# Peptides against a protein of PDB entry 2QAS: the designs that were tried, part 3

Target 1, 120 residues: chain A of PDB entry 2QAS
Amino acid sequence: PPEDLMQYEAMAQDALRGVVKAALKKAAAPGGLPEPHHLYITFKTKAAGVSGPQDLLSKYPDEMTIVLQHQYWDLAPGETFFSVTLKFGGQPKRLSVPYAALTRFYDPSVQFALQFSAPE

## One batch from the design tools (peptide; aimed at target 1 H70)

Design b1_p9_2 (made by RFdiffusion4)
Pose (drawn by RFdiffusion4):
Structure b1_p9_2 (pose): chain A 120 residues (1-120), chain P 9 residues (1-9)
Amino acid sequence: as target 1 above (120 residues)
Amino acid sequence: PPTDEHYAP
C-alpha cells in the first residue's frame, strides 16, 4: 500500500508532456530555438494519432526518435499534437505526432531530459 | 553541411 486513487504520478506525467509542447512552441517561433538548444523527441510509431509516410512508419515498428536542430521545416505545434517536415535520405517528409505518443524528451545542450508513458 | 539523424533507439 497505499493504492493511489488520485493517480498523482499519472497526472504529473501528463503535466510534464506539456513541457514538450511549450518547448516546441519556442522552436516554432520565427528564428527557431536559441542556439545551442536542439531537441530529441522519441515517440511510439503505432500510437493512435500519428501519421507519416507508410514506408517510413514501417521502418520504425514501435519507437522512433527525431532530432530538431539543423534540418526541420514548418514546425506546427498544435494544442494536442505537432507536425514537422524532416528529411530521410535527402527526401523531405511530413509527420504528425500527438504529445500522448511521446516517450522521451532530451536537449543535449543543458542535458535536460524527460521520460513518459513509463509508470514504472 | 550539418544534418540531423533520425532512428530507432

Design b1_p9_2_s1 (made by RFdiffusion4, then SolubleMPNN; from b1_p9_2, 4 letters changed)
Fold by OpenDDE base, seed 2:
Structure b1_p9_2_s1 (fold): chain B 120 residues (1-120), chain A 9 residues (1-9)
Amino acid sequence: as target 1 above (120 residues)
Amino acid sequence: APTDVHFSP
């Protein structure tokens, strides 16, 4: 097949990453996510720009799925990454995740799913 | 194949 010099697939992926960003912005709004919506977000822990507790990232060297439902704080969805505070081992930890690091987004309440190809 | 590690809050 002809070579796609426009890189449409990548553009589509970026657009869909925008859905995640928009969803997180809704989640960050006052009152949080409207029930019963909650978000499963999977990302590559070694992707560029991912920041978090060293022990946690070392424990999960490939991917991690976080759940934004009841126990999350200070969700800050930026333009290129989001950050959120979650409790790991009872301790609040800050995660910073670029949207480019995402591999899956899922809202079980409405069975809405997105999959992304992230760099290894 | 990616392996999902689930964090349960």
Scores: peptide ipSAE 0.079, ipTM 0.699, DockQ to the pose 0.114
OpenDDE base, seeds 1, 3, 4, 5: peptide ipSAE 0.075, 0.074, 0.070, 0.071; ipTM 0.696, 0.697, 0.690, 0.699

Design b1_p9_2_s2 (made by RFdiffusion4, then SolubleMPNN; from b1_p9_2, 3 letters changed)
Fold by OpenDDE base, seed 1:
Structure b1_p9_2_s2 (fold): chain B 120 residues (1-120), chain A 9 residues (1-9)
Amino acid sequence: as target 1 above (120 residues)
Amino acid sequence: PPTDVHFSP
């Protein structure tokens, strides 16, 4: 097939990343997600812009999935990345994840799933 | 592929 100089697939992927951003913004709103909605978010831990505890990211050198249901705090969905506080070993830790680092998004309550190609 | 998961209920 001819070379796609427009990179339409990448455009489509970015548009779908917008769904994740929008969903997280809903999750960050007062009252949080409407039950029973909850989010499984998978990302490449070595992707540019990913930040968090070094020991944690080292433990998951490739991908990591976080679940946003009841135990999350200070969810801050920005325009290019989101940050959230989750407990690891009982200790609250801050994660910052660019939307570009995402590989999967899933809401099991309605079986809505998205898959992305992340940089690596 | 298999994914590492942190479950936060």
Scores: peptide ipSAE 0.073, ipTM 0.694, DockQ to the pose 0.125
OpenDDE base, seeds 2, 3, 4, 5: peptide ipSAE 0.070, 0.066, 0.069, 0.072; ipTM 0.701, 0.699, 0.689, 0.701

Design b1_p9_2_s3 (made by RFdiffusion4, then SolubleMPNN; from b1_p9_2, 5 letters changed)
Fold by OpenDDE base, seed 5:
Structure b1_p9_2_s3 (fold): chain B 120 residues (1-120), chain A 9 residues (1-9)
Amino acid sequence: as target 1 above (120 residues)
Amino acid sequence: APVDQHFSP
């Protein structure tokens, strides 16, 4: 079959990453997400630009999932990455995750799911 | 309401 030199699939993936960014901006707004919406976000922990506590990231060498529902603080969705403070084992941890590192986005309340290709 | 994070290996 002919080679896709336009990289349409990559374009589509980038567009869908925009959905995640928009959703996180809603989550970061005053009042947070409208109930019962909440977000499960999965990302590659070793992807370029991912930062957080070494012990936490070391525990999940491939990918990990975080949930944004009731207990999240200082959610800052930027242009290329978002950062958020979450509690792990009762301790607040700051994570910074580029949108390019995402592999899955899911809102169980409406069963809305997106899957992404991410760097290995 | 969840206080601690959900973990995925």
Scores: peptide ipSAE 0.155, ipTM 0.739, DockQ to the pose 0.634
OpenDDE base, seeds 1, 2, 3, 4: peptide ipSAE 0.152, 0.117, 0.107, 0.120; ipTM 0.747, 0.731, 0.728, 0.742

Design b1_p9_2_s4 (made by RFdiffusion4, then SolubleMPNN; from b1_p9_2, 4 letters changed)
Fold by OpenDDE base, seed 3:
Structure b1_p9_2_s4 (fold): chain B 120 residues (1-120), chain A 9 residues (1-9)
Amino acid sequence: as target 1 above (120 residues)
Amino acid sequence: GPTDTHFSP
């Protein structure tokens, strides 16, 4: 088949990463997400720009899923990455995740799902 | 493989 020199699929994936960014911005707004919306976000823990507690990231050497519903703090969705504070083992930990590191996004409330290819 | 999940209720 002919080669796609425009790389339309990659462009589409990048655009869809924008959906996650937009959703997180809604989550970070006053009042948070409209109930019952909540977010499952999966990302490659070794991807460039991912930062967080070493012990946590070591526990999940490939990818992990975080669930944002009620117990999250200081959600800061930037233009290239988001950061959020979650409790792990009862302790608040800060995660920073580039949107490029995402592999899955899911909102169970409406069964909305996105899947992404992320660098290994 | 399957993804580990951390639930933040």
Scores: peptide ipSAE 0.064, ipTM 0.684, DockQ to the pose 0.123
OpenDDE base, seeds 1, 2, 4, 5: peptide ipSAE 0.057, 0.059, 0.055, 0.054; ipTM 0.681, 0.681, 0.678, 0.674

Design b1_p9_3 (made by RFdiffusion4)
Pose (drawn by RFdiffusion4):
Order: C-alpha cells, then sequence, then structure tokens
Structure b1_p9_3 (pose): chain A 120 residues (1-120), chain P 9 residues (1-9)
C-alpha cells in the first residue's frame, strides 16, 4: 500500500508532456531555438494519432527518435499534436506526432531529459 | 532506439 486513487504520478506525467509542447512552440518561433539548444523526441510509431509515410513508419516498428536541430522545416505545434517536415536519405517527409505518443525528451545542450509513458 | 541525425551545414 497505499493504492493511489488520485493517480498523482500519472497526472504528473501528463503535466510534464506539456513541457515538450512548450519547448516545441519556442522552436516553432521564427528564428528557431536559441542555439545551442536542440531537441531529441522519441515516440511510439504505432500510437494512435501518428501519421507519416507508410514506408517510413514500417521501418520503425515501435519507437522512433527524431532530432530537431539542423534539418527541420515548418514545425507546427498544435495543442494536442505537432507536425514537422524532416529529411530521410535526403528525401523530405512530413510527420504528425501526438504529445501522448511521446516517451522521451532530451536537449543535449543542458542535459535536460524527460521520460514518459513509463509508470514504472 | 534508432536515431536519425541531421546533417550539419
Amino acid sequence: as target 1 above (120 residues)
Amino acid sequence: PPVVLPDPP
């Protein structure tokens, strides 16, 4: 014991997904992130709400990490998901990722990191 | 997990 009927740990998890959304809004600002800040986003490829080229999603069965630093365009962070254009083998492609699909967040510049969808 | 790194300028 004790069984947590309030699920404080789960609420803290969701509250923290919001940091990713807030960080993506700064990155979507004209001019991008304040250097040397850049972002690693890890997400569940099969989590509902994610869309991308069928070929690309098949290459990454469960987890997929993207880096937002030197090569990303038209970052559009909605309130419940974000979409961004990235390049894979020189070919530009479009992704949509719900904040609920996120499992990890990392900024190597200040070594700030978050882990989600992990009740432990 | 796999990471796709961007090319630097």

Design b1_p9_3_s1 (made by RFdiffusion4, then SolubleMPNN; from b1_p9_3 with V4L D7E)
Fold by OpenDDE base, seed 1:
Structure b1_p9_3_s1 (fold): chain B 120 residues (1-120), chain A 9 residues (1-9)
Amino acid sequence: as target 1 above (120 residues)
Amino acid sequence: PPVLLPEPP
């Protein structure tokens, strides 16, 4: 196939990442996500811009999935990344994840799924 | 990939 100088695939990927951003903004609004919607978000832990507990990220050197359902705090969906607080082992953990680091997005309630190419 | 859930309520 001929060379795509427009980089349509990348444009499409960014558009789809916009769906995740929009979904998170809905989740961050007063009242949170409408039941039974909840989100499974998978991302590359070593991607540029990813930040969180060192022990947690070290434990999962490739990628990990977080679930936003009943317990999440201070969800802040920015334009390039989102941050959220989740409790693990009784301790609140703050994670910041660029949308560019995402590899999967899934809402089991309606079986809506997206996959992305992310930095290695 | 590993799934990390927040602790149960």
Scores: peptide ipSAE 0.076, ipTM 0.749, DockQ to the pose 0.723
OpenDDE base, seeds 2, 3, 4, 5: peptide ipSAE 0.076, 0.062, 0.076, 0.069; ipTM 0.744, 0.730, 0.751, 0.737

Design b1_p9_4 (made by RFdiffusion4)
Pose (drawn by RFdiffusion4):
Structure b1_p9_4 (pose): chain A 120 residues (1-120), chain P 9 residues (1-9)
Amino acid sequence: as target 1 above (120 residues)
Amino acid sequence: MTHHGSPPP
């Protein structure tokens, strides 16, 4: 014991997914992130709400990490998901990722990191 | 397209 009927840990998890959303809004600002900041986003490919090229999603069965630093365009962070154009083998492609699909967040510049969807 | 990324060194 004790069983947590308030699910404080789960609420803290969701509250923290919001940091990713806030960080993506700064990155979507004209001019991008303040260097040397850049972002690693890891997400569940099969989590509902994610869309991308069928070929690309099949290459990454469960987890997929993307890096937002030198090569990303038209970052559009909505309130419940974000979409971004990235290049894979030189070919530009579009992704949509719900914040709920996120499992990890990392900025190597200040070594700030978050882990989600992990009740432990 | 609008580039939000920084140029690489």

Design b1_p9_4_s1 (made by RFdiffusion4, then SolubleMPNN; from b1_p9_4, 5 letters changed)
Fold by OpenDDE base, seed 1:
Structure b1_p9_4_s1 (fold): chain B 120 residues (1-120), chain A 9 residues (1-9)
Amino acid sequence: as target 1 above (120 residues)
Amino acid sequence: MRQLGRPAP
C-alpha cells in the first residue's frame, strides 16, 4: 500500500487516547466513578515520562496494569499524563503515566476496551 | 478491592 504521510492511524490512536483521558477526568471528579465502573489501565513501564518508585517499576520491566476502582487517591488527569496514588504491598505509591505510554484500557463493567500502540 | 499493579494480562 502507498505510504501514508498523513499518519491517519496515529491520529486515530491519539483520538482514542482522549477517551482514556476523559474517563480519568470523570474518575477524578467528586464521588469518583459511578459504580460499577472501574478502570484497568495497562502501560509500558519504560516509556518516556513514566515515573514511580524504581523498586516497583523494576518488577514490571515491560508492562504493568493498574486498577482504579475503590482505592485510589489524588487522581490527577492532566492533558498529557495522569498521576495517581495507589497502594502496593500496603504502601501508598505515586505513579505518573503519559497517555502515550498506554497499551490497554478496559472497563469490565461494560466490557469497553481499547488497545494502543505504545513506544517500544 | 485493593488497587494494585500487576503484569499486563
Scores: peptide ipSAE 0.080, ipTM 0.763, DockQ to the pose 0.071
OpenDDE base, seeds 2, 3, 4, 5: peptide ipSAE 0.067, 0.078, 0.074, 0.068; ipTM 0.751, 0.748, 0.736, 0.736

Design b1_p9_4_s2 (made by RFdiffusion4, then SolubleMPNN; from b1_p9_4, 5 letters changed)
Fold by OpenDDE base, seed 2:
Structure b1_p9_4_s2 (fold): chain B 120 residues (1-120), chain A 9 residues (1-9)
Amino acid sequence: as target 1 above (120 residues)
Amino acid sequence: MRDLGRPAP
């Protein structure tokens, strides 16, 4: 097949990343996500821009899935990345994740899923 | 290698 110089696939992926951003903005609104909606977000922990406690990230050298349901705090969905506080081992940890680092987004309540290609 | 982590409940 001919070479796609427009890079439509990449553009589509970026558009879909926008869905995640929008969903997170809804999640960050007062009252949080409308039940029963909750989000499973998977990202590459080694991706550029990902930040958090080293001891935590070192335990998940490839990918990490976080769940935004009832136990999440200070969700801040920015334009290029979002940050959120979650508990790991009972300890609150702050994570910052660029949307570009995402590999999967899933809302079990309505079985809505998105998958993204991220550099290994 | 696929390593997946999840938050503690």
Scores: peptide ipSAE 0.087, ipTM 0.748, DockQ to the pose 0.047
OpenDDE base, seeds 1, 3, 4, 5: peptide ipSAE 0.084, 0.082, 0.085, 0.067; ipTM 0.743, 0.749, 0.763, 0.734

Design b1_p9_4_s3 (made by RFdiffusion4, then SolubleMPNN; from b1_p9_4, 5 letters changed)
Fold by OpenDDE base, seed 4:
Structure b1_p9_4_s3 (fold): chain B 120 residues (1-120), chain A 9 residues (1-9)
Amino acid sequence: as target 1 above (120 residues)
Amino acid sequence: MRNLGRPAP
């Protein structure tokens, strides 16, 4: 097949990362996500810009999945990354994740899934 | 390795 000098696939991937950002902005709005929508977000824990508690990140050296449904606080979806507070073992912990670190986005309520290639 | 870290109350 001919060589794609426009790199359309990469453009499409970046556009789809925008879907995740938009979804998180909806989740951060007053009242949160409309039931029964909820989000499963998977990311590379060692990707540049990922920040969180050492004990938690060490437990998941490659990828980690978080759930945004009933127990999340101070969700802040920025332009390049989002941050959120979640409880693990009853302890609140803050995570900051660049959109570029994402590898999977899923909303089980409507079976909507996205997969991304993230830096190793 | 893909891991699931689930929020807990």
Scores: peptide ipSAE 0.090, ipTM 0.743, DockQ to the pose 0.057
OpenDDE base, seeds 1, 2, 3, 5: peptide ipSAE 0.070, 0.070, 0.092, 0.056; ipTM 0.732, 0.748, 0.752, 0.734; seed 3 fails the geometry check

Design b1_p9_4_s4 (made by RFdiffusion4, then SolubleMPNN; from b1_p9_4, 4 letters changed)
Fold by OpenDDE base, seed 1:
Structure b1_p9_4_s4 (fold): chain B 120 residues (1-120), chain A 9 residues (1-9)
Amino acid sequence: as target 1 above (120 residues)
Amino acid sequence: MRHLGHPAP
């Protein structure tokens, strides 16, 4: 097939990543997400820009799924990445995840799902 | 091989 120099598929993927960003901004607003909405976010743990406790990331060498429902703190959705504090084993830990690292977004309350290709 | 973690707060 002809070479797509415009990279339309990548553009479309980035546009859809914008949905995740927007959803996280809603989640970060006062009062959080409107019930019963909650978010499952899966990302490549070795992707560039992913930051968090080494011990935690070491446990998930490929992908990791976090849940934003009732127990998340200081969610900060930036323009290129978001950061959030979650408890793992009862201990609060800060994660920073670029939107580019995402592979899956899911809101089971309305069965809304997005899948992304992220760098391996 | 895929290694998916499901940590939940």
Scores: peptide ipSAE 0.057, ipTM 0.728, DockQ to the pose 0.044
OpenDDE base, seeds 2, 3, 4, 5: peptide ipSAE 0.053, 0.054, 0.055, 0.051; ipTM 0.698, 0.707, 0.715, 0.698; seed 2 fails the geometry check

Design b1_p9_5 (made by RFdiffusion4)
Pose (drawn by RFdiffusion4):
Structure b1_p9_5 (pose): chain A 120 residues (1-120), chain P 9 residues (1-9)
Amino acid sequence: as target 1 above (120 residues)
Amino acid sequence: PAPANDWEP
């Protein structure tokens, strides 16, 4: 015991996914992130709400990490998901990722990191 | 996991 009927830990998890959304809004600002800040986003490829090129998604069965630093365009962070154009083998592609699909967040510049979807 | 996109300059 005790069983947590309030699910405080789960609420704290969701509250923290919001940091990723807020960080993506600063990155979507004209001029991008304030250097040397850049982002690593890890997400569940099969999580509902994610869309991308069928070929690309098949290459990454469960987890996929993307880096937002030198090569990303048209970052569009909605309230419930974000979309961004990245290059894979020199070929530009478009992704949409719900904040709910996120499992990790890391900025190597200040070594700030978050882990989600992990009730432990 | 390793980054899936091209991200280097």

Design b1_p9_5_s1 (made by RFdiffusion4, then SolubleMPNN; from b1_p9_5, 3 letters changed)
Fold by OpenDDE base, seed 2:
Parts: sequence; C-alpha cells; structure tokens
Structure b1_p9_5_s1 (fold): chain B 120 residues (1-120), chain A 9 residues (1-9)
Amino acid sequence: as target 1 above (120 residues)
Amino acid sequence: TPPANDWEA
C-alpha cells in the first residue's frame, strides 16, 4: 500500500490524546470530576519525560496504571504533560507524565476507553 | 491493570 506521508494515524492519535488532556482539565477543576466519573490512566514508565520517585518507577519497569478517584491532589494538566500527587502505600508522591507516554485511558463509569501506541 | 495508587474513599 502507498505510504501515508500525511501521517493521518499519528494525527488521529494526537487528537485522541487531546481527549485525555481535556478530561484531566475537567478533573483538575474545582470539585474534581463529577461523580461517578473517575479515570484510569496507563503509561509507559520509561518513556521520555516521565518523572517520579525512583523506587516507584523501578517497581513498574514497563508501564503502570494510576486511578484518579477520591485520592488525587494538585492535578496540573499542562499542554504536553500532566502532573499529579497520588498516594502509594500511604505515601504521597508526585508524578509527571507526558501525554505521549500514555497507552490507555479509561473511565469505567461510562465505559469510555482509549488506547494509544506509545514508544516501546 | 490494577491501579498502582491508593484510591479508596
């Protein structure tokens, strides 16, 4: 098949990443997400730009899933990445995740799911 | 995949 020099698939993926960004911005608004909405976000822990506690990231060498429900603080959805404070084993930790590192987004409340191809 | 963080209410 002919080569897609327009890179439509990549454009579509980026557009869908925009959905995640928009959703996170809603989650970051006062009052948080409207119940019963909550977000499951999966990302590659070794992707460029991902930052967080070394011990935590080491525990998840490939990817990890975080859930934004009830316990999430200082969610800051930027243009290229988002950061959030979550508790792991009772300890608050800050994570910074580029949208490009995402592999999955899911809101169980309405069964809305997105999958992304991130660099291996 | 189960969530890594604490999320219970």
Scores: peptide ipSAE 0.742, ipTM 0.955, DockQ to the pose 0.919
OpenDDE base, seeds 1, 3, 4, 5: peptide ipSAE 0.734, 0.739, 0.735, 0.735; ipTM 0.954, 0.954, 0.955, 0.954

Design b1_p9_5_s2 (made by RFdiffusion4, then SolubleMPNN; from b1_p9_5, 3 letters changed)
Fold by OpenDDE base, seed 2:
Order: sequence, then C-alpha cells, then structure tokens
Structure b1_p9_5_s2 (fold): chain B 120 residues (1-120), chain A 9 residues (1-9)
Amino acid sequence: as target 1 above (120 residues)
Amino acid sequence: PPPANDYEA
C-alpha cells in the first residue's frame, strides 16, 4: 500500500490523547469528576518524561495503572503532561505523566475506552 | 492491569 507521508495515524492518536487531556481538565475542576465517572489511566513507566518516586516506578517496570475517582489531589493537566498526587499504601506520591506515555484510558461508568501506542 | 494507587473512597 502507498506510504502515508501525512502520518494520519499519528495525528489521530494525538487527537485522541487530547480527549484524555480534556477529561483530566474536567477532573481537575472544582468538585472533581462528576459521579459516577472515574478514570483508569495506564502508561509506560519508562517512557520519556515520566517522573515519580523511584521505588514506585521500580515496582512497575513496564506499565502502571492509576485510578482517579475520589482519592486524588492537585491534579494539574498541562499541555504535554499531567501531574497528580495519589496515595500508594497510604503514602502520598506525586506522578508526572506525559500524554505520549499513555497506553490506555478507561471510564468504567460509561464504558468509554481508548488505547494508544506509546514509544517503548 | 489493576490500579496501583489507593482509590477507594
């Protein structure tokens, strides 16, 4: 088949990553997510730009899934990455995740799911 | 995969 020099697939993926960004912005708004919405976000822990406690990231060498429902703080959805404070084993930890590192987004409340191909 | 963080209300 002809070579896609426009890279439409990549553009489509970026557009869909925009959905995650928009969803996180809603989650970051006062009052948080409107119930019963909650977000499952999976990302490659070794992707460029991913930042967090070494012990935590070491525990998840490939992918990690976080859930934003009721226990999340200081969610800051930037243009290229988002950061959020979550508790792990009772300890608050800050994570910074580039949207490009995402591999899955899911909202069980409405069964909305997105899958992404992230750089290894 | 299962959630890593504590998210129960």
Scores: peptide ipSAE 0.632, ipTM 0.920, DockQ to the pose 0.917
OpenDDE base, seeds 1, 3, 4, 5: peptide ipSAE 0.624, 0.630, 0.629, 0.624; ipTM 0.917, 0.919, 0.922, 0.918

Design b1_p9_5_s3 (made by RFdiffusion4, then SolubleMPNN; from b1_p9_5, 3 letters changed)
Fold by OpenDDE base, seed 4:
Structure b1_p9_5_s3 (fold): chain B 120 residues (1-120), chain A 9 residues (1-9)
Amino acid sequence: as target 1 above (120 residues)
Amino acid sequence: PPPANDYLP
């Protein structure tokens, strides 16, 4: 079969990462997400650019899922990564995650899901 | 996988 030198699949994946960025921007807007929308975001914890408490990231050596619903603060969706303050065991911690590190995005309220290939 | 953070009301 012919070789795809354009890497269309990768382009499509990057375009879909834009959906996550847009969704997070909506979540960061005043008032937050419109009910009952909420987001489940899974990412590779060892991917380049991922930052957060060492103890937390060590607990999830491969990937972890965070939920943005009732408890999330200072969500800052940038162009290449987003940062957010969440509570883990009652303790507030800040995470910074590049969109390129994502492996899954899901909004159970409407069963909208996206899957991505991320660095090992 | 299950969520890592606290997210209940």
Scores: peptide ipSAE 0.733, ipTM 0.956, DockQ to the pose 0.936
OpenDDE base, seeds 1, 2, 3, 5: peptide ipSAE 0.633, 0.637, 0.731, 0.727; ipTM 0.928, 0.929, 0.955, 0.954

Design b1_p9_5_s4 (made by RFdiffusion4, then SolubleMPNN; from b1_p9_5, 3 letters changed)
Fold by OpenDDE base, seed 3:
Structure b1_p9_5_s4 (fold): chain B 120 residues (1-120), chain A 9 residues (1-9)
Amino acid sequence: as target 1 above (120 residues)
Amino acid sequence: VAPANDYEA
């Protein structure tokens, strides 16, 4: 089989990460996401750039899934990563996740799903 | 997979 020197698959996947970024920007807007939309985001916790409480990340050595529906604060979707405050066991914690660390994105309300290949 | 954070409305 011929070798793809253009790496089209990687380009396409990178473009799809942009969908997550765009979705998060909508989620960060006043009023949040339009109901009933909500986002399940899975990422590699050991990927470069991932930041958060050590105890939390240690609990999820490989992947971690977070959900953004009603209980999220200060969502800041940047160009290369997003940060958000969520509660874990009642305790608010800040997470910073590069889009490159994502492995899954899902919105149950419309059954929209994306999967990504991330390092680790 | 269940989410790690608290998500109840």
Scores: peptide ipSAE 0.670, ipTM 0.917, DockQ to the pose 0.871
OpenDDE base, seeds 1, 2, 4, 5: peptide ipSAE 0.667, 0.668, 0.668, 0.665; ipTM 0.919, 0.915, 0.918, 0.916

Design b1_p9_6 (made by RFdiffusion4; failed a check: a repeat of another design)
Pose (drawn by RFdiffusion4):
Structure b1_p9_6 (pose): chain A 120 residues (1-120), chain P 9 residues (1-9)
Amino acid sequence: as target 1 above (120 residues)
Amino acid sequence: MTHHGSPPP
């Protein structure tokens, strides 16, 4: 014991997904992130609400990490999900990722990192 | 397309 009927840990997890959303809004600002900041986002490919090229999603069965640094365009961070154009083998493609699908967040510049969807 | 990324070194 004790069983947590408030689920404080779960609420803290969701509250923290919001940091990713806030960081993506700064990155979507004209001019991008303040260097040397860049972002690694890891997400569940099969999590409901994610869309992308069928070929690309099939290559990554469960987890997929993307890096937002030198090659990303038209970052559009909505309130419940974000979409971004990235290149894969030189070919530009579009992704939509719910914040709920996120499992990891990392900025190597200040070594700030978050882990989600992990009740442990 | 609008590039938000920084140029690589």

Design b1_p9_6_s1 (made by RFdiffusion4, then SolubleMPNN; from b1_p9_6, 5 letters changed)
Fold by OpenDDE base, seed 2:
Formats: C-alpha cells, sequence, structure tokens
Structure b1_p9_6_s1 (fold): chain B 120 residues (1-120), chain A 9 residues (1-9)
C-alpha cells in the first residue's frame, strides 16, 4: 500500500488520547466519577515525562496500570499530562503521566477500551 | 523485558 504521508493513524491515536484527557477531567470534577464508572489507565513508566517515586517506578520497569475508582486524590488533568495521588503499600504517592505515555485505557463499567501505541 | 504493574490504589 502507498505510504501515508498524512500520518492519519497517528492523528487518530492522538485524538483518542483526547478521550482519556476528557474522561480524566470528568473524574477530576467535584464528586469524582459518576458511579459505576472507574478507570484503568496503563502507561509506560519509562516514557519521557513520567514522574513518580523512584522506588515505585523501578518496581514497574515497563508498564503500570493504575485504577481511579474510590481511592485517588488531587487528580489534575492538564493539557499534556495528568497527575494524581494514589496509595501504594499504604503510602500516598504522586504520579505525573503524559498522555503520550498511555498504552491502555479501560472503563469496566461500560466495557469501553482504548489502546495506544507507545515507544518501547 | 516486559513487566506490567497493577498496584492496588
Amino acid sequence: as target 1 above (120 residues)
Amino acid sequence: MRQLGHPAP
């Protein structure tokens, strides 16, 4: 097939990343996500811009899946990345994840899933 | 090596 110089696939992927951003903004609104919605977000821990405790990220060298349901705090969905506080081992940890680092988004309540290609 | 983490929030 001919070469796609428009890079439509990449554009589509970026548009879909926008869905995640929008969903997180809803999650960050007062009252949080409307039940029973909850989000499973998977991202490459070594992707550029990912920030968090070294010990935590070292424990998950490739990908990490976080769940935003009942125990998340200070969710801040920015334009290029989001940050959130979650507990790991009982300790609150702050994570900052660029949308570009995402590889999977899933809302089990309605079986809505998105998958993204991210650099290894 | 692929390592997937699913920590409990």
Scores: peptide ipSAE 0.056, ipTM 0.713, DockQ to the pose 0.043
OpenDDE base, seeds 1, 3, 4, 5: peptide ipSAE 0.050, 0.052, 0.049, 0.052; ipTM 0.684, 0.689, 0.678, 0.691

Design b1_p9_6_s2 (made by RFdiffusion4, then SolubleMPNN; from b1_p9_6, 5 letters changed)
Fold by OpenDDE base, seed 3:
Structure b1_p9_6_s2 (fold): chain B 120 residues (1-120), chain A 9 residues (1-9)
Amino acid sequence: as target 1 above (120 residues)
Amino acid sequence: LRHLGAPAP
């Protein structure tokens, strides 16, 4: 097959990461996500730019999935990464995740799913 | 409510 020097697939992947960013911006708006929408976000915990409690991240050396539904705080979806406060074991933890670190996005309410190839 | 889960397929 011919060589794709335009890297269209990579461009498409980046565009789809934009869907996640847009969804998070909706989630951060007043009132949060419109019910029953909620988000499962999976990311590589060792990817560059990922930040969070060492004890938490060490428990998930490859990937972890966070759920944004009812209990999340200070969701801040930036242009290159988002940050959010979630409770783990009853304790609030702040996570910062670059969109480039994402490997999966899922909204069960409408069974919308995306998968991404993220660098280690 | 669950806030963390293992990676889904």
Scores: peptide ipSAE 0.069, ipTM 0.750, DockQ to the pose 0.064
OpenDDE base, seeds 1, 2, 4, 5: peptide ipSAE 0.062, 0.064, 0.056, 0.054; ipTM 0.759, 0.768, 0.715, 0.728; seed 5 fails the geometry check

Design b1_p9_6_s3 (made by RFdiffusion4, then SolubleMPNN; from b1_p9_6, 4 letters changed)
Fold by OpenDDE base, seed 3:
Structure b1_p9_6_s3 (fold): chain B 120 residues (1-120), chain A 9 residues (1-9)
Amino acid sequence: as target 1 above (120 residues)
Amino acid sequence: MRHLGAPAP
């Protein structure tokens, strides 16, 4: 098969990461996500730019999935990464995750799913 | 409600 020098698949992947960014921006808007929408976001915990409590991240050396539904605070979806406060074990923890670190996005309410290839 | 799920399949 012919060699794709344009890397169209990579472009498509980047565009799909934009969907996650846009969804998070909706989630951060006043009133949050329209019910019953909620988000499962999976990312590589060792990816460059991922930041959070060491004890938490060490429990998940490969990937972890966070859920944004009712109990999240200070969601800040930037252009290259988002940050959010979630409770783990009853304790609030701040996570910062680059969109490039994402491996999965899922909204169960409408069964919308995306998968991404993220650097190790 | 869970705030942390299993890794993506």
Scores: peptide ipSAE 0.067, ipTM 0.743, DockQ to the pose 0.061
OpenDDE base, seeds 1, 2, 4, 5: peptide ipSAE 0.052, 0.058, 0.052, 0.049; ipTM 0.696, 0.705, 0.693, 0.702; seeds 1, 2, 4 fail the geometry check

